# Ledger of designs, part 53: peptides against a protein of PDB entry 6D0Y

Target 1, 225 residues: chain A of PDB entry 6D0Y
Amino acid sequence: ETEDHLESLICKVGEKSACSLESNLEGLAGVLEADLPNYKSKILRLLCTVARLLPEKLTIYTTLVGLLNARNYNFGGEFVEAMIRQLKESLKANNYNEAVYLVRFLSDLVNCHVIAAPSMVAMFENFVSVTQEEDVPQVRRDWYVYAFLSSLPWVGKELYEKKDAEMDRIFANTESYLKRRQKTHVPMLQVWTADKPHPQEEYLDCLWAQIQKLKKDRWQERHIL

## One batch from the design tools (peptide; aimed at target 1 K12 A18)

Design b2_p26_4_s4 (made by RFdiffusion4, then SolubleMPNN; from b2_p26_4, 14 letters changed)
Fold by OpenDDE base, seed 5:
Structure b2_p26_4_s4 (fold): chain B 225 residues (1-225), chain A 26 residues (1-26)
Amino acid sequence: as target 1 above (225 residues)
Amino acid sequence: SSAEEFVKKKLEEWAEEEKRREEAEE
């Protein structure tokens, strides 16, 4: 494949096709694998770009990366490293919307067997540890908690299956922080359907409640409200 | 949504604060 053609293939994956998405992804993974010897850097850059710029295709590209990782483990690792670098750059550039998205993307990569559960747990431990930082704005602490909690729909199941004790510790720390933080009450819609609806609360409290419910439901995601 | 707007606002506040922090560390 030509370089330009690779770009097209990567960008268009997941669009309407006569074939299943899974088939298309497998096919693309095969094409990309075959072209890695010649276009590794380009493919890496392209995947990083689309992963960041096409959030609507998050699961498509995480799956694709998962497939590529299975075929070429070194490439998968390089991709993860690039994404982590991008996360750091986003944070440094104060692009926190991108940053939280990248955290979710990385979270879903755990499901795709690209990132090991312990590594993601470590990341979340680092995030929640920010709540213990002294002389920092609460908004900073809140963001990291938000990034953690908002990513759990993508990875909570896997992490609790593999690292339940560590996750419980993170949850305990999170809960402790949420109890002591200053609260700003803002209307928030319930994200997931639940048998017992949550009352309107502060956004992190509400999110926490949603995640607690999700956890109780064994991380089975329900319909989004 | 109102929640999203709130989060966005908080992120903006954080960004501004982080910028100030970075400037102070320079």
Scores: peptide ipSAE 0.017, ipTM 0.407, DockQ to the pose 0.011
OpenDDE base, seeds 1, 2, 3, 4: peptide ipSAE 0.016, 0.017, 0.027, 0.020; ipTM 0.421, 0.399, 0.609, 0.507; seeds 2, 3, 4 fail the geometry check

Design b2_p26_5 (made by RFdiffusion4; failed a check: the pose's geometry)
Pose (drawn by RFdiffusion4):
Structure b2_p26_5 (pose): chain A 225 residues (1-225), chain P 26 residues (1-26)
Amino acid sequence: as target 1 above (225 residues)
Amino acid sequence: EEELEEAEEWREEFLEELEEHEEEEE
């Protein structure tokens, strides 16, 4: 019964309400502490559900997990382990669109001080390392590069300031791979073949240009909540 | 026990506020 009270309470945080978003998260994180001794097992899989199924509300739930971790270290560890467990499950089941949501979530948890930045950089340079794998489809290399680049809008500023020597090695490996990709197939996927008024760009070249501009902008982006 | 009572009160208030906002939207 109170479990249902916990689920609908987690799913609806951040919706329209009289209280501010921050006031709601601080209050919700407080009640999840009180119910945690009895319902640690349930609260855990609910947060795992929203990290998988609600990527639009991503930053709301990483802050919530961030608050519980600052107050309860063992819960933060159990959750991160569950995320690593689910990231493997998703990649094994060929659910890559679902896996990028989990990687984005792990990344943004660095901003919440739940995951150390070096651990995240180590995982990313293993992602880009897939560009070196031989006898594998380009789409495989593309996805692992995409998972890295698409996470940077959230975790980009933090990972670079803390470790820029290894991040530049990653960017160098990424730029080298992007230049040697074959784009012969793009015309079949363009809604318009014309370059005017708006070019229809291959998705990785587009994301690369977006990330490099954000880099020149000192990693300042003004949209992400 | 006091912490659980406070958590239940807070939940009831938050869920009631969400229902009022749903009725205003209708």

Design b2_p26_5_s1 (made by RFdiffusion4, then SolubleMPNN; from b2_p26_5, 12 letters changed)
Fold by OpenDDE base, seed 2:
Structure b2_p26_5_s1 (fold): chain B 225 residues (1-225), chain A 26 residues (1-26)
Amino acid sequence: as target 1 above (225 residues)
Amino acid sequence: SSKLEEARRYIEKYFKELEEIEEEEE
């Protein structure tokens, strides 16, 4: 297959087909796996690009990467590294919306067995630990809490099943921070949107309430999202 | 398992670097 053909296949996966999505993904994974020896870097870049630019296909691409990883190719790890680098770049560029999306993407990769639950827990521990740092602007602390909370719909169930004690600690720290932080509206926070926010509640408080409800509902999304 | 552990180390390193950057900006 030509490089251009691979790009087309990667971009079009998940579109309407006579075959099931699962079969198409497996087929594509097979094609990509066969070409990895020759086009690993290109495929990696393509997947990173489409993952970022096509948020509506988040689960498609996480699944695809999961399938590739399951074929015992070290590609999954390199993909994660690339996505983390992209996350770093997004943060440096103050592209917080992209950064949050990338955290969600990484979160869903846990479900696809690309990222280990302990690794994601460690990431979230680091996020929430920012709230304990001195001389950090509250807006920065708020964003890390937001990134954590807003990603839980994708991975909260898995993390609590495997690392409940650690997650409880993160939740406790988050709750403590939310109680003690100043509830002044920061312009940066106004850019963030949540599904069905309470109009009288501060954004993070509203999100916290939603996540608490989701947790109580055993992470069943249909009742909250 | 080895790749997952490597990924974990990479993530940890990433956050450490972020902390260093934040300290330098301060």
Scores: peptide ipSAE 0.033, ipTM 0.447, DockQ to the pose 0.015
OpenDDE base, seeds 1, 3, 4, 5: peptide ipSAE 0.028, 0.013, 0.021, 0.013; ipTM 0.426, 0.373, 0.402, 0.328; seed 5 fails the geometry check

Design b2_p26_5_s2 (made by RFdiffusion4, then SolubleMPNN; from b2_p26_5, 12 letters changed)
Fold by OpenDDE base, seed 3:
Structure b2_p26_5_s2 (fold): chain B 225 residues (1-225), chain A 26 residues (1-26)
Amino acid sequence: as target 1 above (225 residues)
Amino acid sequence: SSKLEEARKYIEKREKELEEIEEEEE
């Protein structure tokens, strides 16, 4: 039936075809838009699933959601809510790899005009604010900083264009934390980071340096993406 | 990446087109 067909279309979008990616995305967006009145819940579930399970297609699905949202349907908001719920579940389950990916996905949704820049800034403010909580283990504090910094390649340009003052505050707080934190829990860093060429205890410092360079280079994604 | 930039531009273009259509319908 139609539901099975939708699943196939959603899963296969972005694969090699005779048509351009833009054409394929526009076509799929049109199909999904037409079916939203009858299959909204199913489409939401499918998109959440593929977004989570197919990280190699991050920009494909963020763009698709962006196109749907641009067509003046409230689908984008519901999708974001579902993704945030999944993020919370991932954190609860200590699945930090999935969690950081979800943050990156949400970050890219800002570029697709699904999430407002102020909302993303608020999220990052909340993340960095965890570093000030004394009752939170450093491993968790480090993760929130990592999640923030590692998402900036996707959204840093947009956020600084619209909320430069707020972003500078977050950066200042991050820098302050990095200077004062201890560098002893290497095992946990290994769990949620894959950058083994660098000493694990210095990973956040290295990432910080990379992000500062990216910022200096006016957030040109070609340098790291 | 270049792919991301292309996607952004595409969305922006599409949004502009939709806004123009909405203005014509008002």
Scores: peptide ipSAE 0.046, ipTM 0.576, DockQ to the pose 0.024
OpenDDE base, seeds 1, 2, 4, 5: peptide ipSAE 0.039, 0.032, 0.140, 0.028; ipTM 0.560, 0.577, 0.669, 0.541; seeds 1, 4, 5 fail the geometry check

Design b2_p26_5_s3 (made by RFdiffusion4, then SolubleMPNN; from b2_p26_5, 15 letters changed)
Fold by OpenDDE base, seed 2:
Structure b2_p26_5_s3 (fold): chain B 225 residues (1-225), chain A 26 residues (1-26)
Amino acid sequence: as target 1 above (225 residues)
Amino acid sequence: SSERKKAAEWLEKYFAELKKVEEEEK
């Protein structure tokens, strides 16, 4: 496959086909795997790009990466590292919309067996630990809690199955923080819709309530959060 | 900015913890 063709394949995967999505993804994974020796960097960059820019295909690309990771663990690792680096850059750039999406993407990679559940728990522990930081704006604390909670629809079930005690601790810390924080509107806390994100006053409390309900329902979603 | 710096520090901690967890799972 040529580089240009690879780009086309990666970008168009998941579109209507006579074949099943699973078959297409498996086929694409095979093609990409075969081309890794020659085009690893290109493929890596392409996957990172589409993962970031096509949120509507989140599960498609996480699945694809999962398939690739199963075939080439090193590549999977490099992809995760690249995405984490992008998360870092997004945070540095104060691009919180991208950052929260990236956390969700990484969360779904746990379901695809690309990221270990304990590793994701560790990430969330670090997120919630920000609530304990001294001399920082509440907006920072709020956002990391938001990022954590916003990602649970994608990974909460798996994390509780694997690390229930640790997750309970994180939840307890989150609850404690939410009770003691000042009730102020934070512009960076946005409700995400299919159309566009929008700020919502006290969204963090609303989100917490939704997540608590989701948890109570054993992580079975009844509606899109 | 202070926020950017703290974000960077957080990620460094995350990577460190990630490596630790991965090592424990091996």
Scores: peptide ipSAE 0.023, ipTM 0.531, DockQ to the pose 0.014
OpenDDE base, seeds 1, 3, 4, 5: peptide ipSAE 0.023, 0.022, 0.019, 0.023; ipTM 0.524, 0.521, 0.423, 0.555; seed 1 fails the geometry check

Design b2_p26_5_s4 (made by RFdiffusion4, then SolubleMPNN; from b2_p26_5, 14 letters changed)
Fold by OpenDDE base, seed 3:
Structure b2_p26_5_s4 (fold): chain B 225 residues (1-225), chain A 26 residues (1-26)
Amino acid sequence: as target 1 above (225 residues)
Amino acid sequence: SSKLKKAREYIKKYLSELEKIEEEEE
């Protein structure tokens, strides 16, 4: 395999084909696994790239990574580490849109058995704990809450099945923060969807209400928030 | 899509089975 060929395969997965998506993903995972000895770094970079640049294929690539992780656990770990580094870089660059997407991607990796539920819970605990820090601007505190809440459609069910008590604590802390925070315009926070505009001052409250409803409905989604 | 959802469920099930096997081998 050539690097260009691998790139093509990775970028085109999930597109219309004569085979099932399951078959295509399994096949691609096999190809990538076989090429890891020669192209590990390239494959890692490619997967990180498509994970960031193709949000419409989020579940496709998380699934692919899940398959790869099952075949090569070390590679899966390296991928997660790379994604975490990217998340940190995005935050440092104030690229909140990329950052929140990365959190969602990581969240869905829990469903793909790449990230353990307790690890994701710990991440969210860390996010919500920022709300208690005095030297952090509210815009940053709000973003961490936003990142947490906006990721729950992908992973809330799994996390509550595995760590219900811890999740309840996070929810309680989130609720407490939302009640005491000052409502203000947060330009760096983007709405979940461009088609559903929300006032910045009310968006987190709205999202909270939506997530509460989702939780009540046992995480059965009608639409992506 | 429904197709993707089905694929996801299939793969998740597969991965879960693999994890069980790995746990048994440990």
Scores: peptide ipSAE 0.063, ipTM 0.631, DockQ to the pose 0.023
OpenDDE base, seeds 1, 2, 4, 5: peptide ipSAE 0.133, 0.062, 0.038, 0.117; ipTM 0.634, 0.633, 0.571, 0.616; seeds 1, 5 fail the geometry check

Design b2_p26_6 (made by RFdiffusion4)
Pose (drawn by RFdiffusion4):
Structure b2_p26_6 (pose): chain A 225 residues (1-225), chain P 26 residues (1-26)
Amino acid sequence: as target 1 above (225 residues)
Amino acid sequence: VVEEIEEAYEKEDWERYKELFLEDLE
């Protein structure tokens, strides 16, 4: 019964309400502490559900997990392990669109001080390392590069300041791969073949240009909540 | 509604806080 009270309470956080978003998260994180001794098992799989199925509300739930971790270290560990467990399950089942949401979530947890930045950089340079794998489809290399680049809008500022020597090695490997990709197929996927008024760009070249501009902008982006 | 939620929160009356917070969201 109270479980249902916990689920609908987690799913609806950050919706329109009289209280501010921060006040709601601080208050919700407090009640999840009180119920945690009895319902640790349930609270865990609910947070795993929203990290998988609600990527639009991503930063709301990473902050919530961040608050619980600062107050309860063992819970933070159990959750991260569950995320690693689910990331493997998703990649094994060929659910790559679902996997990028989990990778984005693990990345943003660095901003919440739940995951150390070196651990995240080590995982990313293993992602880009897929560009070196031989006898694999370009789409495989493309996705692992995408998972890395698409996470940087959230975790980009943090990972670079803490470790820029290894991050530049990753960017160098990434730029090298992007230049040697074949784009012969793009015309079949363009809504317009004309370059005016708006070019229809291949999605990785577009994301690359976006990330490099953010880099030149000292990793300052003014939209992500 | 906000004052009632802050009062319930300060008292750590978690049953009352849950009820008020869900009513606010509906």

Design b2_p26_6_s1 (made by RFdiffusion4, then SolubleMPNN; from b2_p26_6, 14 letters changed)
Fold by OpenDDE base, seed 5:
Structure b2_p26_6_s1 (fold): chain B 225 residues (1-225), chain A 26 residues (1-26)
Amino acid sequence: as target 1 above (225 residues)
Amino acid sequence: MVEELKAAWAAKDYETWVKLWLEDLE
């Protein structure tokens, strides 16, 4: 495979095909694995790019990465590292929309056996611990809670199956924070601006209610949140 | 940090791995 062809394959996966998506992903994983010796860096960059720029294909690319990780464990690790670096850069650049999406992406990687459940639990514990930080803007606290809650549709089931006690503690801390936080009205259009990465109070409370219902329903989605 | 992350990942030390990349999150 040529470098240009790899780009085409990666970008177009999941599009209309005579074959099943599962078959296509397995096939692509095989192709990419075979080309890792020659094009590892390129493949890594491409996957990171499409992962962050094509949110509509989240599950497609997490699955693909999962398949690649199963074939080449080291590559999976390198990919995760790259995604973490990107998350940090997004936060530094105040690109909170990208940042929260990356958290969701990483969350779904747990389902794809790329990131271990305990690792994601630890991540969320750290997120929720921000609510306890002193002398910081509430917007910071709210964002990390938002990032946590908004990611649970992708990983809540897996985490509760393996780390129910820890998750319950995180939920309790989250609930406690939501009850004591100051209510603010911020337009949703401004939620992801550099100066106001703050979810509207009604939205955050609504999200919490939705997640609580999802939890009650044993993480079986009845509708898209 | 990248090297430390790689080492933690290779050792499947997920706790250390998470701590390392979370330390400088903003």
Scores: peptide ipSAE 0.228, ipTM 0.821, DockQ to the pose 0.017
OpenDDE base, seeds 1, 2, 3, 4: peptide ipSAE 0.227, 0.212, 0.204, 0.217; ipTM 0.817, 0.801, 0.803, 0.807; seeds 1, 4 fail the geometry check

Design b2_p26_6_s2 (made by RFdiffusion4, then SolubleMPNN; from b2_p26_6, 12 letters changed)
Fold by OpenDDE base, seed 4:
Structure b2_p26_6_s2 (fold): chain B 225 residues (1-225), chain A 26 residues (1-26)
Amino acid sequence: as target 1 above (225 residues)
Amino acid sequence: IVEELKEAWEKKDYKSWVKLWLEDLE
């Protein structure tokens, strides 16, 4: 297959088809696997690009990467590395919207068995540890808490199933920070939506409450964060 | 650092891997 054809397939996966999405993803994974010897770098770049630029297809591409990872573990690792690099670049560029999305994407990769649960826990541990640093402005500390909490709808269930003790520690540290932080509006944070009415609280406090509810409901989603 | 990341990943050294990717971030 030609390089252009692969690009088309990757970009268009998930569109209306006579076949199921699952079938199409499996098929595409097979096609991509077969072409890895010739187009590995290109395929990697394409997947990173569409993953970043097509947030509406988050679960499609995480699933696709998961399928590819199952076929070729090295590819999955390289993809994760590329996404991590992109996350770092986004943060350096103060593109917090992209950054939080990338964290969510990485979070969902745990569900797809591309990233191990302990690795994601470690990431979140580091995120929350920023709240304990004095050299970082609160706005950035708040963002890391936001990034953590905002990603839990995608990965909280898996992480608590695998690393409940560690997650409880992270939650405790998060709660402690939220209690002691100065409450203020942070423009870089996005408004979340809930199906149920919520108290008029500061954004992170509200998010925290929603995540606590989600946790209580065994991570069964009832709202979009 | 990329090679170190790869090594940490292959060794399943999750803590080191995370520390490496965060290196120079702040």
Scores: peptide ipSAE 0.031, ipTM 0.429, DockQ to the pose 0.016
OpenDDE base, seeds 1, 2, 3, 5: peptide ipSAE 0.024, 0.007, 0.027, 0.019; ipTM 0.443, 0.260, 0.573, 0.500; seeds 3, 5 fail the geometry check

Design b2_p26_6_s3 (made by RFdiffusion4, then SolubleMPNN; from b2_p26_6, 11 letters changed)
Fold by OpenDDE base, seed 1:
Structure b2_p26_6_s3 (fold): chain B 225 residues (1-225), chain A 26 residues (1-26)
Amino acid sequence: as target 1 above (225 residues)
Amino acid sequence: MVEELKEALEKKDYETWVKLWLEDLE
């Protein structure tokens, strides 16, 4: 495969095809694995780019990386390292929406067996520990709590299955912070329920309540009997 | 609901608010 062809294959995965998505992903993983000896750097850059810039294909690319990691563990590790570097760069550049998405992407990589659950727990512990920093704006503390809570829909089930005690500690620290933080009433951070009108609620408090409900429901969808 | 919450979170623009109150996060 040529470099241009690899770019096309990676960027167009998930588009309409005669084959199933799963089959296409397996095929692409095989192609990429075979080309790693000659195009590792290019493939790494391409995967990082699409992972960052195409949020609509999050599960496609996390699955692809999962398949590739199963074939080549070393490359999977290099990819994760590159994504962590990108997360740090996004934060330094004040690209907070990109940073949150990258955390969600990394979270879903746990489900794809690319990142170990303990490693993700450690990351979230680091995030929540920011709430204990002194002489920093509350918005900094709020963002890291948001990044943590905002990622749990993607990985909460897996983390509680494997690290329930550690997660409970993180939750306790989060709850403690949310109780003591100053409430702000910025319109863009006010949330309404989608189905029923009710008074506006502060975004982090609303998100916390939703996550608590997910936790109570064991991160499962409702079943009608 | 897990999927509903994912969709809701993707629609939020937290970055705009953060920039108003934070000069440099890191």
Scores: peptide ipSAE 0.151, ipTM 0.681, DockQ to the pose 0.015
OpenDDE base, seeds 2, 3, 4, 5: peptide ipSAE 0.141, 0.103, 0.027, 0.022; ipTM 0.676, 0.651, 0.624, 0.641; seed 5 fails the geometry check

Design b2_p26_6_s4 (made by RFdiffusion4, then SolubleMPNN; from b2_p26_6, 12 letters changed)
Fold by OpenDDE base, seed 3:
Structure b2_p26_6_s4 (fold): chain B 225 residues (1-225), chain A 26 residues (1-26)
Amino acid sequence: as target 1 above (225 residues)
Amino acid sequence: IVEELKAAYEKKDYDTWIKLYLEDLE
């Protein structure tokens, strides 16, 4: 039965094939849709797992979910809800590396027409609003700004096309925070800044500059940040 | 195999499609 193959079907997508990736994804989406009446929960769990644990296949699985969402809107919604729950759990567990990846994944789901632009804007508004919270460690404030800025390469173009005014407000708030925040060493944040050759104290400033340039270039990426 | 996959998909013969798909990815 198809159930026996679900894991293989989902995990192997994107591997070497005689067919194009797009054709395989379309076919797989059709097959999975046909099995949703019987195996929705299993398919959902598998997709959540691979989405979370295989970051190298981010665009593959966002595309697949997009195709599935187009076929079954309810399933797409349930998937997003599951991913958001996972994001919250990651944050509670202080797993900031997983959390930021999940934000990027969700960001790309906007491009795949799974998440509406207004919803993503609202999420980013919530993130940046943390900078205004009282009695919050700067490490937390910095991370949310980082999560926002670092996700813009995946979704900035779409959000500015649809919600430019709201995005400008978020940018203004971000800029204001970056100007007033203190430049101090935060050991807990080293894990998400270690991949950049910049001092931790200047990382957000550098990222901000990069994003500003990206915005100026109409979100045409020159390189992956 | 590409044409066979397409044919199976168009006919909604998912059993055949799955078989071919997995064989292709092996």
Scores: peptide ipSAE 0.486, ipTM 0.922, DockQ to the pose 0.904
OpenDDE base, seeds 1, 2, 4, 5: peptide ipSAE 0.479, 0.484, 0.485, 0.484; ipTM 0.919, 0.921, 0.922, 0.921

Design b2_p26_7 (made by RFdiffusion4)
Pose (drawn by RFdiffusion4):
Structure b2_p26_7 (pose): chain A 225 residues (1-225), chain P 26 residues (1-26)
Amino acid sequence: as target 1 above (225 residues)
Amino acid sequence: AEVEAEAEEIFLEQGPVAKYEYLLEA
């Protein structure tokens, strides 16, 4: 019964309400502490559900996990382990669109001080390392590069300041791969073949240009909540 | 259904903590 009270309470945080978003998260994180001794097992799989199925509300739930971790270290560890467990499950089941949501979630948890930045950089340079794998489809290399680049809008500023020597090695490996990709197929996927008024760009070249601009902008982006 | 509708109104007015307290009392 109170479990249902916990689920609908987690799913609806951040919706329209009289209280501010921050006041709601601080209050909700407080009640999850009180119920945690009895319902640790349930609270855990619910947070795993929203990290997997609600990527639009991503930053809301990473902050919530961040608050619980600052107050309860063992819960933070159990959750991260569950995320690693689910990331493997998703990649094994060929659910890559679902996996990028989990990688984005793990990345943003660095901003919440739940995951150390070096651990995240080590995972990313293993992602880009897939560009070196031989006898594999380009789409495989593309996805692992995409998972890295698409997480940077959230975690980009933090990972670069803390470790820029290894991040530049990753960017160098990424730029080298992007230049040697074959784009012969793009015309079949363009809604318009004309370059005017708006070019229809291949999704990785577009994301690359977007990330490099954000880099030149000192990693300042003014949209992400 | 009536308790759920009242809980949703409380949620909109006072927020999620107030909704949780109301559901415990209910």

Design b2_p26_7_s1 (made by RFdiffusion4, then SolubleMPNN; from b2_p26_7, 13 letters changed)
Fold by OpenDDE base, seed 4:
Structure b2_p26_7_s1 (fold): chain B 225 residues (1-225), chain A 26 residues (1-26)
Amino acid sequence: as target 1 above (225 residues)
Amino acid sequence: SKIKEEAEKIFKEKGLVAAYEFLRKA
């Protein structure tokens, strides 16, 4: 099946070839753009699948999307919409690992000029606003805070450079929530699962501290989160 | 598959675009 072959090929991006990574990505963006009139849906599916398949190549595929978006802005928008739909689907399916990855992916798309900073800020505002909803379980509220905070290493610098006031508001709301939320001590989990989506108390507080430090360091990573 | 292997060969020898074009026609 051609689509499978194409997916397999695109998954090889970043591997050694006769061309540089940059050349491959630029060239690929070009040929994909040329094929959009006839194969938009196929290409959309292809890129969505590949983008989700290899988290270790997040920046490669966000770059690819960025290059493609530069060639076809409308397609870039459609891709983002597709990824957002997938995010919603992942959340509905309790696939929290997929969901958080998608948030990070979307976050990095801001750096690739695919998603505007204000749009990403709005998304994070929506995430943090969940903490203010009374009918939402804390596990869900905690996850949205986690998703927000854990994505900031990818986009915090850009967002604060362009929307510092709004980001400060989000941070204030986040801090307020973290202070008032119920504390639950659970063993540290390295892997998020469908049945255990709740961030550990210590982890979430630790993450907050790490992000605060990152912010203080002007979003220059000096440690591994 | 043989097609996949050939595409990978083309990728290594000629780059991603060439491999893509090959697969697109396969």
Scores: peptide ipSAE 0.384, ipTM 0.868, DockQ to the pose 0.657
OpenDDE base, seeds 1, 2, 3, 5: peptide ipSAE 0.382, 0.382, 0.381, 0.382; ipTM 0.867, 0.867, 0.867, 0.868

